Peptides against a protein of PDB entry 5Z08. Designs and how they scored, part 41

Target 1, 168 residues: chain A of PDB entry 5Z08
Amino acid sequence: RQKDEWAKKTSSLMKQLDWFIGEHLGAMLAAEELGGPVVGELMEIDPDDLSAGFNAHGKLKKATSQPDLDRRQRRIDDIWGPQDEQGQAHKRKRGADEALAASAEMRDLIEQLMNKLVEAGGDNSATYVEIPRESAAARFLVRSKVAMFHPNDARRLRLVDFGRDLDD
Target 2, 222 residues: chain B of PDB entry 5Z08
Amino acid sequence: GLPRLIDAIEEASKIPAKRRQTPIKPTIEKLTTHLYTHGASPDSLLRLADLLTLRNHLDQASLAAITRNLYPSSTVSDEVVLRFIGALGHGQLKPTLALQALFLRWLVMVYHLLENPGVLGQVYGVLFDLLDTAAIRPQLCHLLALVTRRKHVRPFRIQAILTLSRQTGGDPNLTGLLRVFKNYYPEIIVGDATKGRASAFKHPDPQWRQHLDEIQQRRSEA

## One batch from the design tools (peptide; aimed at target 1 I110 F140)

Design b2_p17_5 (made by RFdiffusion4)
Pose (drawn by RFdiffusion4):
Structure b2_p17_5 (pose): chain A 102 residues (1-31, 98-168), chain B 214 residues (1-190, 199-222), chain P 17 residues (1-17)
Amino acid sequence: RQKDEWAKKTSSLMKQLDWFIGEHLGAMLAAEALAASAEMRDLIEQLMNKLVEAGGDNSATYVEIPRESAAARFLVRSKVAMFHPNDARRLRLVDFGRDLDD
Amino acid sequence: GLPRLIDAIEEASKIPAKRRQTPIKPTIEKLTTHLYTHGASPDSLLRLADLLTLRNHLDQASLAAITRNLYPSSTVSDEVVLRFIGALGHGQLKPTLALQALFLRWLVMVYHLLENPGVLGQVYGVLFDLLDTAAIRPQLCHLLALVTRRKHVRPFRIQAILTLSRQTGGDPNLTGLLRVFKNYYPEIIVSAFKHPDPQWRQHLDEIQQRRSEA
Amino acid sequence: SFEETVRHYIEEISEAL
């Protein structure tokens, strides 16, 4: 099957993203850098792991977030995540993977 | 004759205006005239795109003059297109929003000359996420309308454009883009973009006709 | 620019899943 290529591509891309977060983004978030990288990655991992865990239940895809997390503000500003409208301490990913003809 | 002018504009581009041993306006005019007559080669386009995209000491009037006369001879590379895509939106590395509107207008006018028009499809999200920026929204919508294929019409983008249409009170450029979206998915709840400058289109056609000569 | 990079990688990873 062609499945592990979609796996190989994903494992390769995940590593490239983590490199970008550690090398470039964490430092930007500081203005320590190492702490910002770890929390951004943990947050993105939690965000992505849940979006698929819901499959169809769009309501269950919110994660709890500290009050003034800069990682969530960046992710919302970059249009990769959205706060819950009723309260801003839960967060979901934008669901890039859902496609009508997927 | 053209590369020498670019070499001069590149050097003046590195130092402030008052420290220049010569006014640059006469040299900018020579470049503008040359581009009007002969167009810009693929290589010259790449160098001009760097000058238009990177932060330098060139003034706004000179950059706009260059952009308005950026008629390609022959084709437009991905290297050139991506530099203009990367110049879009807010950020300390990026040019003014006014120049960005000119670049987006230019990409619409030269869309048929791209060596790899699919490259815009590969950065579709970059273009789309910038629709909130009102200063460049009309030009963004026109370019997105040319670039949109079925694979790009995803539910999150459908919802995002509907929300933006409601919150702006109904931008006709947004509804024009939604029309293109509906062509691929008629299930969606319901300006046919014209060429922005016909004289520029005509002048580009004249310059492009030289490609048939040998 | 950093926002675009992050956006690109998350979209591609999401599609690949």

Design b2_p17_5_s1 (made by RFdiffusion4, then SolubleMPNN; from b2_p17_5, 7 letters changed)
Fold by OpenDDE base, seed 2:
Structure b2_p17_5_s1 (fold): chain B 168 residues (1-168), chain C 222 residues (1-222), chain A 17 residues (1-17)
Amino acid sequence: as target 1 above (168 residues)
Amino acid sequence: as target 2 above (222 residues)
Amino acid sequence: SLAEKLRQLIEEISELL
């Protein structure tokens, strides 16, 4: 009975997590991977800094000269201009595919982190997941204080043990 | 307990103030004190949402006092959210715009406690179409800033904000929302649309947040 | 915040693991 309630609660929370990742996080992570804004930092960005846009590293571009305004205006015109229904559909599809890919990456990473935490049986050295790259997903988990990089190896990520780290 | 207080207020809400045998104010004060001390369970939140959003004989001061003390002790269900969203806009049967602004402020402050934040994304169009209503615009922009995802950022909505921003002389809240949109479309020019400073959408009540956190912590210890 | 919500969900799941 308690195990069944536990299983139901766990399943419910996992569904909520999947929903949260799919509906909220995936699109933003995809935007970050595409050189958009850093997930979660957006609300703290000074209004004056947002006007400059983001460089390929997600950092605010310095307000550079006249040519960048024209390039931005063209992109605005490309967004607002009569895009053929096919071009909009393709951009929407690509954006959806990227959001799905980012959602899948985040979900897989969280699952790996949780599995390693369970498998480690309290050995903190065994809780690390090897990540192939520093993804937007990995960075977001660290910023969220959900995960931590290994102090000496940025390719190793572990889930923060919320139950044990309060007692030390 | 809280259910009995809600029962008494529900019954009183059916009767005009002049026809009540007993003043409701002492019961409202007991309710708000209880809410401040313990918060509201999901079931109690739903009942209170109905009291706040449905037309009844409660006075505006009482409704505002309940809303200001509407601390969730747990999560906020989709049904509760939808009651508040359904209460927004113009109409004789809808709450006052002042009360609607308090509801939107509440939704901002409890956003992190929503069982399904996506419910707000599903009603995004309803919220967005109310941006022309000046009385609720500040809180509405703040809520939309939290809710907005790439799927919501559409050319027609970008243009609508730009147009409304020009018409309002550059409302800082609209500029703030446009900056959120710029996160998904970096090519959006915010500065040319508005001479105004953008809102940073700071938490509307830090003391309320702190008190909510205290109520939520008691649940994790139980 | 989005980060806080993710953290809460993961914390709740982790407490059950």
Scores: peptide ipSAE 0.280, ipTM 0.399, DockQ to the pose 0.332
OpenDDE base, seeds 1, 3, 4, 5: peptide ipSAE 0.271, 0.271, 0.270, 0.269; ipTM 0.361, 0.415, 0.355, 0.345

Design b2_p17_5_s2 (made by RFdiffusion4, then SolubleMPNN; from b2_p17_5, 6 letters changed)
Fold by OpenDDE base, seed 5:
Structure b2_p17_5_s2 (fold): chain B 168 residues (1-168), chain C 222 residues (1-222), chain A 17 residues (1-17)
Amino acid sequence: as target 1 above (168 residues)
Amino acid sequence: as target 2 above (222 residues)
Amino acid sequence: MLEEEVRKLIEEISESL
């Protein structure tokens, strides 16, 4: 009931946010997750560049198979596979898939943060979402000053309560 | 010569742009062309540092253009360094944060030409306390990565950078600086905040470096 | 710019909750 009322009340704004995440933010979040530049340092990321992956310096890597990289970074290296036409198409598709995954992660995280804020009923201690990892999405929300980590637990993230701080 | 160009710009800097009898842009272009071709002597660097760091009526584009062409023909004195350090931070008399970032970038690129690199170590606290200023943090972390020695890596600074790293969502530049700290104290637990990407602090402008080397070589042959 | 835009949107949503 409360989730449905929230969804209805915020539906227009959420649609705008969803559009913004999908059209502008998702590819940049994916690039950051893939070891690319931090969101906002590179505004135009070609999905083909995402598929190629980034070196330790945030530049496009040439395909070097390093086995011990994190599963997402391995996925990028696999996206940077052989430069045949099929490899390029697979790279583009995979870059698009990573952008979609990053968009979905951001949307889900925002939804969880907002739901916890509503459920907490003004108890700031109950507003924390448990995050499985420090994602590009989580970092972006913290940099945007819309979320804060728990001071003692980096796995707990909460939405900044904008309603209370404006009336004081 | 360069001193006459600086004289003209110093005089123009005292007057608002709307009240100048002649446009200063052509003189700025001559200055930047001269700097690009010949570099700046220690005396000229000091004068230019004053023009860049003191409040005057020069436009931001002109100040940025001078900074981008501020090639030392020789060494960089402690006095020049301290002018740029003194220009950092917030305040009505301070340069813009964008210009401060260019100054820090410049200090990184000329670090090997400092007469006394130890001067930056003496003002380490001033630099470190500015890490919360997001607009200058990337270049500031790079400079600190060059300057940091064991004596600077103190428990309170370790805690401060860890706290700031959490507050910034794991800024890669802060993580890079923490890695530098870890070189001196391996026991520093770079916690979950360091699972993030760390900056490698590469040279900011390889072309600028190459051109600087060419200017420096011409001096050694004269 | 992006951070500010996201902040504005989330702020507006949060105020409507």
Scores: peptide ipSAE 0.278, ipTM 0.391, DockQ to the pose 0.293
OpenDDE base, seeds 1, 2, 3, 4: peptide ipSAE 0.287, 0.285, 0.269, 0.290; ipTM 0.359, 0.527, 0.367, 0.367; seeds 1, 2, 3, 4 fail the geometry check

Design b2_p17_5_s3 (made by RFdiffusion4, then SolubleMPNN; from b2_p17_5, 8 letters changed)
Fold by OpenDDE base, seed 1:
Structure b2_p17_5_s3 (fold): chain B 168 residues (1-168), chain C 222 residues (1-222), chain A 17 residues (1-17)
Amino acid sequence: as target 1 above (168 residues)
Amino acid sequence: as target 2 above (222 residues)
Amino acid sequence: SLADVLRQYIEEISQSL
């Protein structure tokens, strides 16, 4: 009974996470991969602050010239904008395909991270996933404080164990 | 007739109250009585929208009285709607937030009379960006609840409402708007913020609705 | 933020794992 309720709850949460990734996060990650704005920072940044871009330290640059924001906002609008004419349909299809790819990458990465956490049986050294590249997905997980890079190897990513960190 | 009353008020609106030869209040009372009895034509609505939204020398009580009696006798044009939308937000040239709340309430009550309901969907972003303004939020959420379509339910807006809901301690109007969003995306987890009571967005003034229906019926019989 | 939402999901899931 409790295991079944737990399994149902976990399954429900996973479905909700999959939806969140697919419907919300995937296109933003795709935009980041395409040289768009960084996921998460965009939502906390006033549209006026989005214009400024980020310095090498990840801090908001002062609003330099308007043209690059219009291009990035236009790319976001091209990815997320209403599906009107045929030529926009191809860009939209490409944007949708890129969003699907980014969603799949994020889903797969989360799944691997969770599986490694379970398989490690409490050995933190065994919880690392090897990532082929520093993807927008990986960066977003780290920025979200959900994952951590290995201190000596940026190709190794682990899930933060929220269950244990609460008991410590 | 109504045009002559509007003419008199327009002329009076150009002059500071202390410099008017005649009190404006009797003219406002005649206008509001006429509006209550007959409603306003599309042309009269536009002129009244300008009087209500543009900075002039009319007092807030007069502006509020006109707004409360702004019964359309027919349809509401896009131009009239856009006058009221343009009057929203912060600025020294904009109407008071109290008057803006009355405008939003009016738009809710006349939504079914819009010539093009899609006009509000075109300015959805402008409306949405005002959700942080607490004084107009209740009416704004109600209007957005009517206007929202799938195309407007974007991730950034979902997150913006969630963030604002947390910041406001779970404003029931924001929760109500999130429920509308959830109709398009059932998977929206409205976390602990949804444990709160959502606004039902009921008609803000049933008596005003009934009187509007009576004015509208007279037009269909004529 | 989206990060907070994601964190909340993953935290809830990880606590349930």
Scores: peptide ipSAE 0.303, ipTM 0.368, DockQ to the pose 0.286
OpenDDE base, seeds 2, 3, 4, 5: peptide ipSAE 0.317, 0.288, 0.302, 0.306; ipTM 0.394, 0.414, 0.441, 0.422; seeds 2, 3, 4, 5 fail the geometry check

Design b2_p17_5_s4 (made by RFdiffusion4, then SolubleMPNN; from b2_p17_5, 9 letters changed)
Fold by OpenDDE base, seed 3:
Structure b2_p17_5_s4 (fold): chain B 168 residues (1-168), chain C 222 residues (1-222), chain A 17 residues (1-17)
Amino acid sequence: as target 1 above (168 residues)
Amino acid sequence: as target 2 above (222 residues)
Amino acid sequence: DLEDELRRLIEEISKSL
């Protein structure tokens, strides 16, 4: 009985997490990965503004367009910009596919992090997941205070142990 | 008890060492022993914060010894936090930079015991503006790494850290803070992670942590 | 906020593991 209630509760929480990732996070994570706003904040600041830096008076310097930022902004404009109905449908489909991919990445990352925490048995050195890149998903987990990067290796991420890391 | 020890030290703090009838060192030792064994209640912690942060005739060694044994037995109030924050900087009435570094280290070590962690977020600008002070920068960056939220990560602050990082030859604590900021602004170029060691912001004293946990546990059992 | 909601969910799951 208690095990069944526990299993049901865990299953319910996992469904809520899956729904939360799929319905709320996926599109925003995809937007961040494409060079859009960071999840949870409409950046009032153009990414170009960050690259341009500020002068001694706190005013934006003219962006020396780094070609890669221009490509990202063009991709954002290409995803979100006003286009013809057919172009919009293809962009919406591409955006939906990117949102699904970002949702899948977040789910997979959370699963890996949880599995490593369980497998490590309290060895913090064994709790790290190797991530291929710093993703919007990884950054969001860190901002959410549910994950931490390895202090010496930004390719290693671990889950915060809410059961024990109150003690670590 | 602890209140009587604090009373004696408060009275002694008003008098220059050369004019004291009795040496204060034995009373400081009793205080630090008591703090090590039992910790400080919220009320005692406030009184000790005033002794540590206000200009008085206590010697630096005594102030440092009290700070190193400043175990909270309970929570840390906003008022206590604000006393320590108010003690930071270069003013003539401020504690020494060495003592300020100990205060910042203490705030890092007791961060999880703050009644309202948001209080540090409210004074974020004050803390951030002190990053140019080399003597406190390591502990200040660590505290800022804990306190930083989206609302604090602003372009002018990003640029300020980048500028200061260049001026300092890539201080690893500033690089560590930039890495925290990069979670909110992925466009931040944290220089080659290969050459510039970012600070890990590890707990500054594991033994102090363990002893704090023992003091906190005894409170939960009482 | 979204960050707090994710934290809540992960924390609740972690406590249930």
Scores: peptide ipSAE 0.498, ipTM 0.751, DockQ to the pose 0.346
OpenDDE base, seeds 1, 2, 4, 5: peptide ipSAE 0.502, 0.509, 0.512, 0.502; ipTM 0.754, 0.756, 0.757, 0.753; seeds 1, 2, 4, 5 fail the geometry check

Design b2_p17_6 (made by RFdiffusion4)
Pose (drawn by RFdiffusion4):
Structure b2_p17_6 (pose): chain A 102 residues (1-31, 98-168), chain B 214 residues (1-190, 199-222), chain P 17 residues (1-17)
Amino acid sequence: RQKDEWAKKTSSLMKQLDWFIGEHLGAMLAAEALAASAEMRDLIEQLMNKLVEAGGDNSATYVEIPRESAAARFLVRSKVAMFHPNDARRLRLVDFGRDLDD
Amino acid sequence: GLPRLIDAIEEASKIPAKRRQTPIKPTIEKLTTHLYTHGASPDSLLRLADLLTLRNHLDQASLAAITRNLYPSSTVSDEVVLRFIGALGHGQLKPTLALQALFLRWLVMVYHLLENPGVLGQVYGVLFDLLDTAAIRPQLCHLLALVTRRKHVRPFRIQAILTLSRQTGGDPNLTGLLRVFKNYYPEIIVSAFKHPDPQWRQHLDEIQQRRSEA
Amino acid sequence: AEATVRTLIEQIAINRA
């Protein structure tokens, strides 16, 4: 099957993203850098792992967030995540993976 | 003759205007005239794109003059297209929004000359996420309308464009893009973009006809 | 930076899907 290539591509891309977060983004967020990179990654991992865990239940895809988390602000500003409209301490990913003809 | 002019504009591009041993306006005009007559080669286009995209000491009027006369001879590379795409939106590395509108207008006018028009499809999300920016929205919509293929019409983009249409009170450029979206998915709840400058289109055609000569 | 993050996340998300 062609499945593990979609796996190989994903494991490879995940590493490239983590490299970018650690080398470039964490430092930007500081303005320590190491702390920012770890929390951004943990947040993205939690965000992505849940979006698929819901499959169809669009309502269950929110993660609890600290009050003034800069990682969530960046992710919302970059249009990769969205706050819950009723309260801003839960967050979901934008669901890039969902496709009508997937 | 053209590379020499670019070499001069590149050097002047590195130092402030008052420190220049010569006014640059005469040299900018020579470049503008040469580009009007002969077009820009693929390599010259790349160098000009760097000058238009990177922060330098060139003034707005000179950059706009260059952009307006950026008729390609032959083709437009991905290297050139991506530099203009990377120049879009807000940020300290990026050019003014006015120049960005000119670049987007230019990409529409030269869309048929791209060596790899699919490259815009590979950055579709970069273009789309910028629709909120009103200063460049009309030009963004026109370009997105040319670039949109079925694979790009995803539910999250459908929802995002509908929300933006409601919040802006109904931008006709957004509804024009939604029309293109509906062509791929008629299930969707319901300006046919014209060429932005016909004279520029005509002048480009004249310059492009030289490719048939040998 | 935002575009890079956005692109990589989109690509990972599509691959997982």

Design b2_p17_6_s1 (made by RFdiffusion4, then SolubleMPNN; from b2_p17_6, 11 letters changed)
Fold by OpenDDE base, seed 5:
Structure b2_p17_6_s1 (fold): chain B 168 residues (1-168), chain C 222 residues (1-222), chain A 17 residues (1-17)
Amino acid sequence: as target 1 above (168 residues)
Amino acid sequence: as target 2 above (222 residues)
Amino acid sequence: MGDVVRQLIKEIMELIA
């Protein structure tokens, strides 16, 4: 019974995390990778602000009154798509693809970080994941105080052990 | 008695105002007077909830008057609660948003009389998804502030309220609700939204509360 | 955004660790 409840709860939380990454975070991470605003340092960019795009100074363009669902897609399109209709479609597709890629990268990174922490069995040296690059995903996790870089090696990232490290 | 008044109004509600043989207003006034004096039993509350929430030919002023005088004489059943919750949102068959706001206000004011307060927790998602509806948001946030438990404070909802708070320019009701969320998860960074004025979610109508207490006291003496 | 992810991961890790 308790194990089943635990499993259900864990599964539910994982699904929520996956949803959050896919629906919210992926597009923002993709925007950051493409030279957009930094995720999480900005006051939660209103999804509407993300849709309006950013000027050369990183400031939000005034959002036109278009409906919210169309805004996200339009924003990606407006940010990355060619200005022509075909270009906008390609831009939308590319933006969607980049968001999907960023989402996948974030999911994979989180999974690796969690797995390493569990596998380490208390050995802090074994908790580090080697990252191929400093991605928007990695930076986001560090800014969010979810992960930490190795003090001597920026290619090594570990999950913050919320059970142990909060007491230090 | 109250049941007979409800019967008369139910029958009248089936008929367009222009086709009624008798004006309904005097019967509504009798009903509201009775409700004000004695309150409504659980059975009467259910019937009145149906009158208020189902599409009928009653005018908005009459519906509002009934809602404003909807004093429970005892407890409020799950069924009554669910009638009002089911009436929320957009749709041709749903009550006006103004009336929905009155329903939410009513639920806030009678929250302590619910037979099962947990019923609102079960429909938490339905309530939460309506936060974008500006006309009902103040009362909805107040109700959610009462209903919210740790299990409801989920990341997607945290994000949703933060997003909506930004979109609304920091609605104080949303800020108030977010403070409730922070009670369960102190680590929630509300950013500048927390620097804004938050609603304290005070009782919407102290006079109504006092009168309700008087009606409830009479029941305990009977 | 970061808080949401942190909270989710924290809750997950509290369950699996």
Scores: peptide ipSAE 0.331, ipTM 0.402, DockQ to the pose 0.297
OpenDDE base, seeds 1, 2, 3, 4: peptide ipSAE 0.304, 0.330, 0.322, 0.331; ipTM 0.350, 0.396, 0.401, 0.364; seeds 1, 2 fail the geometry check

Design b2_p17_6_s2 (made by RFdiffusion4, then SolubleMPNN; from b2_p17_6, 7 letters changed)
Fold by OpenDDE base, seed 3:
Structure b2_p17_6_s2 (fold): chain B 168 residues (1-168), chain C 222 residues (1-222), chain A 17 residues (1-17)
Amino acid sequence: as target 1 above (168 residues)
Amino acid sequence: as target 2 above (222 residues)
Amino acid sequence: MEDTVRKLIEEIMENIA
């Protein structure tokens, strides 16, 4: 009975976290990955805003972008963007895909971090997850004080053990 | 010559690798060999900076190879510097963090050849705000260690480094940067921020430095 | 946002431990 209640509670919390990641955090993480603001600076990011892209300062590209940024963006658009209406649809789809990808990456990373913490049995050296890249997800967890990088290896991330690290 | 090689690579960079009629690798090898032997002029550096920093269809290995052989034959202009600085940070349109780390390393290694070292001081805030990016932090701290002047050492930045140092478990590079700050404000307590050893910010590649010096000497004799 | 995620993860971790 208690194990079942625990399992249900844990499942409910995971669902809440998944929802929060999918509905709120994923788009913001995607914005950060696209060169937008750091998560939390812009609370409401429309997927359409993700498709519009961000300037070098992490602000939404408004028409008055600096000429050098415009030149750079034009070159990027000339290389990668079909100019046609189909290109805008592809950009919007790409923004949505990026939000989904960011959400998936965050979920996967949290899962890996939790699994490693459980498997390590209290050995802090064994709690590290190897990350292929420094993602917005990884940075967010570190900023949130939920995770920390290995001091000598930025490719290794671990959860902060809120229960045990207070006793050392 | 170098301009023709750059032309060929620029044209190839517009085309996806799978659609290229000719492999780009031989042209990249010719370019890197030329750069290794003669270095790059300011004009060539600017063009190469565009190739390295703008999104194109070049593979990461080719971009890294060009960066590793990016010997200036003379000075490095502000425009070139700003291209590399503008390529830093997060974004799908930006180069990979691995490549950004190479750019920062390059800037460290050519710092003494900048036409205006003050340009980096002008973008100090942009560089400083990237310290939370772990993948580039070692090279970024090294560059900041070179660039930092008294005007940059402000209370909010001191606190930001201290906070970040605590959050990272005392990254030696952050400790190294704090030590540089301490040169301007002796009252900064570095030891409380980290029990770790500070980075000495040694030259990242002595062989590269030696080869650069050889290229630079040839210019002075011509 | 960061605090919300932290609290959720902390609560999950407290329940898993």
Scores: peptide ipSAE 0.241, ipTM 0.360, DockQ to the pose 0.201
OpenDDE base, seeds 1, 2, 4, 5: peptide ipSAE 0.244, 0.251, 0.244, 0.278; ipTM 0.376, 0.510, 0.434, 0.385; seeds 1, 2, 4, 5 fail the geometry check

Design b2_p17_6_s3 (made by RFdiffusion4, then SolubleMPNN; from b2_p17_6, 10 letters changed)
Fold by OpenDDE base, seed 5:
Structure b2_p17_6_s3 (fold): chain B 168 residues (1-168), chain C 222 residues (1-222), chain A 17 residues (1-17)
Amino acid sequence: as target 1 above (168 residues)
Amino acid sequence: as target 2 above (222 residues)
Amino acid sequence: MGDVVRQLIEEISRLIA
């Protein structure tokens, strides 16, 4: 009974997480990867600010005339812009593909992190996942206080142990 | 008294208007006058909730008039609340969306008189799933703003409201509800939707509130 | 957004640990 309730609850939560990633977080992560706003930190992005593009620090760049910024900004507009214009179909498809890719990356990362947590059997040193890059997904999890980088190796990411760290 | 008026209306509600021996309008007027003067007891509220929510032969104007004068003299039971919640949404057996909006407004205005405010939290999903219904959205968002607790602010709901906000061009009621969600989870990114005008969810009818307070005060003195 | 994911992952992590 308790195990079944646990399994049902876990399954329900995983489905909710999967849905959230697929429907929402993926597109935002894709935008971040494309030089858009940082997910979770930018509470208020002015549309005008979005149009100006983001600097290397994820802060709004003042509209500097650099042509390369226009390409990234166009991609953000393509992902998040109003759906109605005809030329947006290819852009929408690309944006959708990027969102799907980001969603898949986030799902995979979370799965790996959870699997390592289970496999570690309480050994915190064994809970680290090796990440190939600092993705928007990885950064998001860290910002969300869900994951932590290894103090000496930014390629190693682990889940925060919510079970033990509350008792310590 | 009020019970006899309700009896007469209940009986009349079973009969099509064209087949009634007597016009119902005078009885409705007596009922609404009584409600305005004395309010409705919990028992009377339940009966009136059934009249308002169940399919019958009462005209929409009469139903609206009863709803607009539905002052509780005391508390509002869970059963009464659930009648109104059950009447929400689309369906041939359900009240009109216009009447549903009045029910939601009523629930907002009597929220402080609920015997168990938690009952609305139990049906939160039912309410939330109706946010796509434009005709009831303003009152629904207001009610949800009152009802929302941390447990209700789930990822899927955050996103559902964000999606719906985009689809509606930033409905200020949705923006208002999303601000309520942010109170529980400050990290919720609302994007451009937060820059829009949000509803403040002010009391829908200050005069109605004042009159309700007068009715409630008379009970405390009796 | 982060809170949402955190809450879900926290709840899941507590269940699986």
Scores: peptide ipSAE 0.258, ipTM 0.386, DockQ to the pose 0.305
OpenDDE base, seeds 1, 2, 3, 4: peptide ipSAE 0.229, 0.245, 0.240, 0.249; ipTM 0.333, 0.391, 0.378, 0.338; seed 1 fails the geometry check

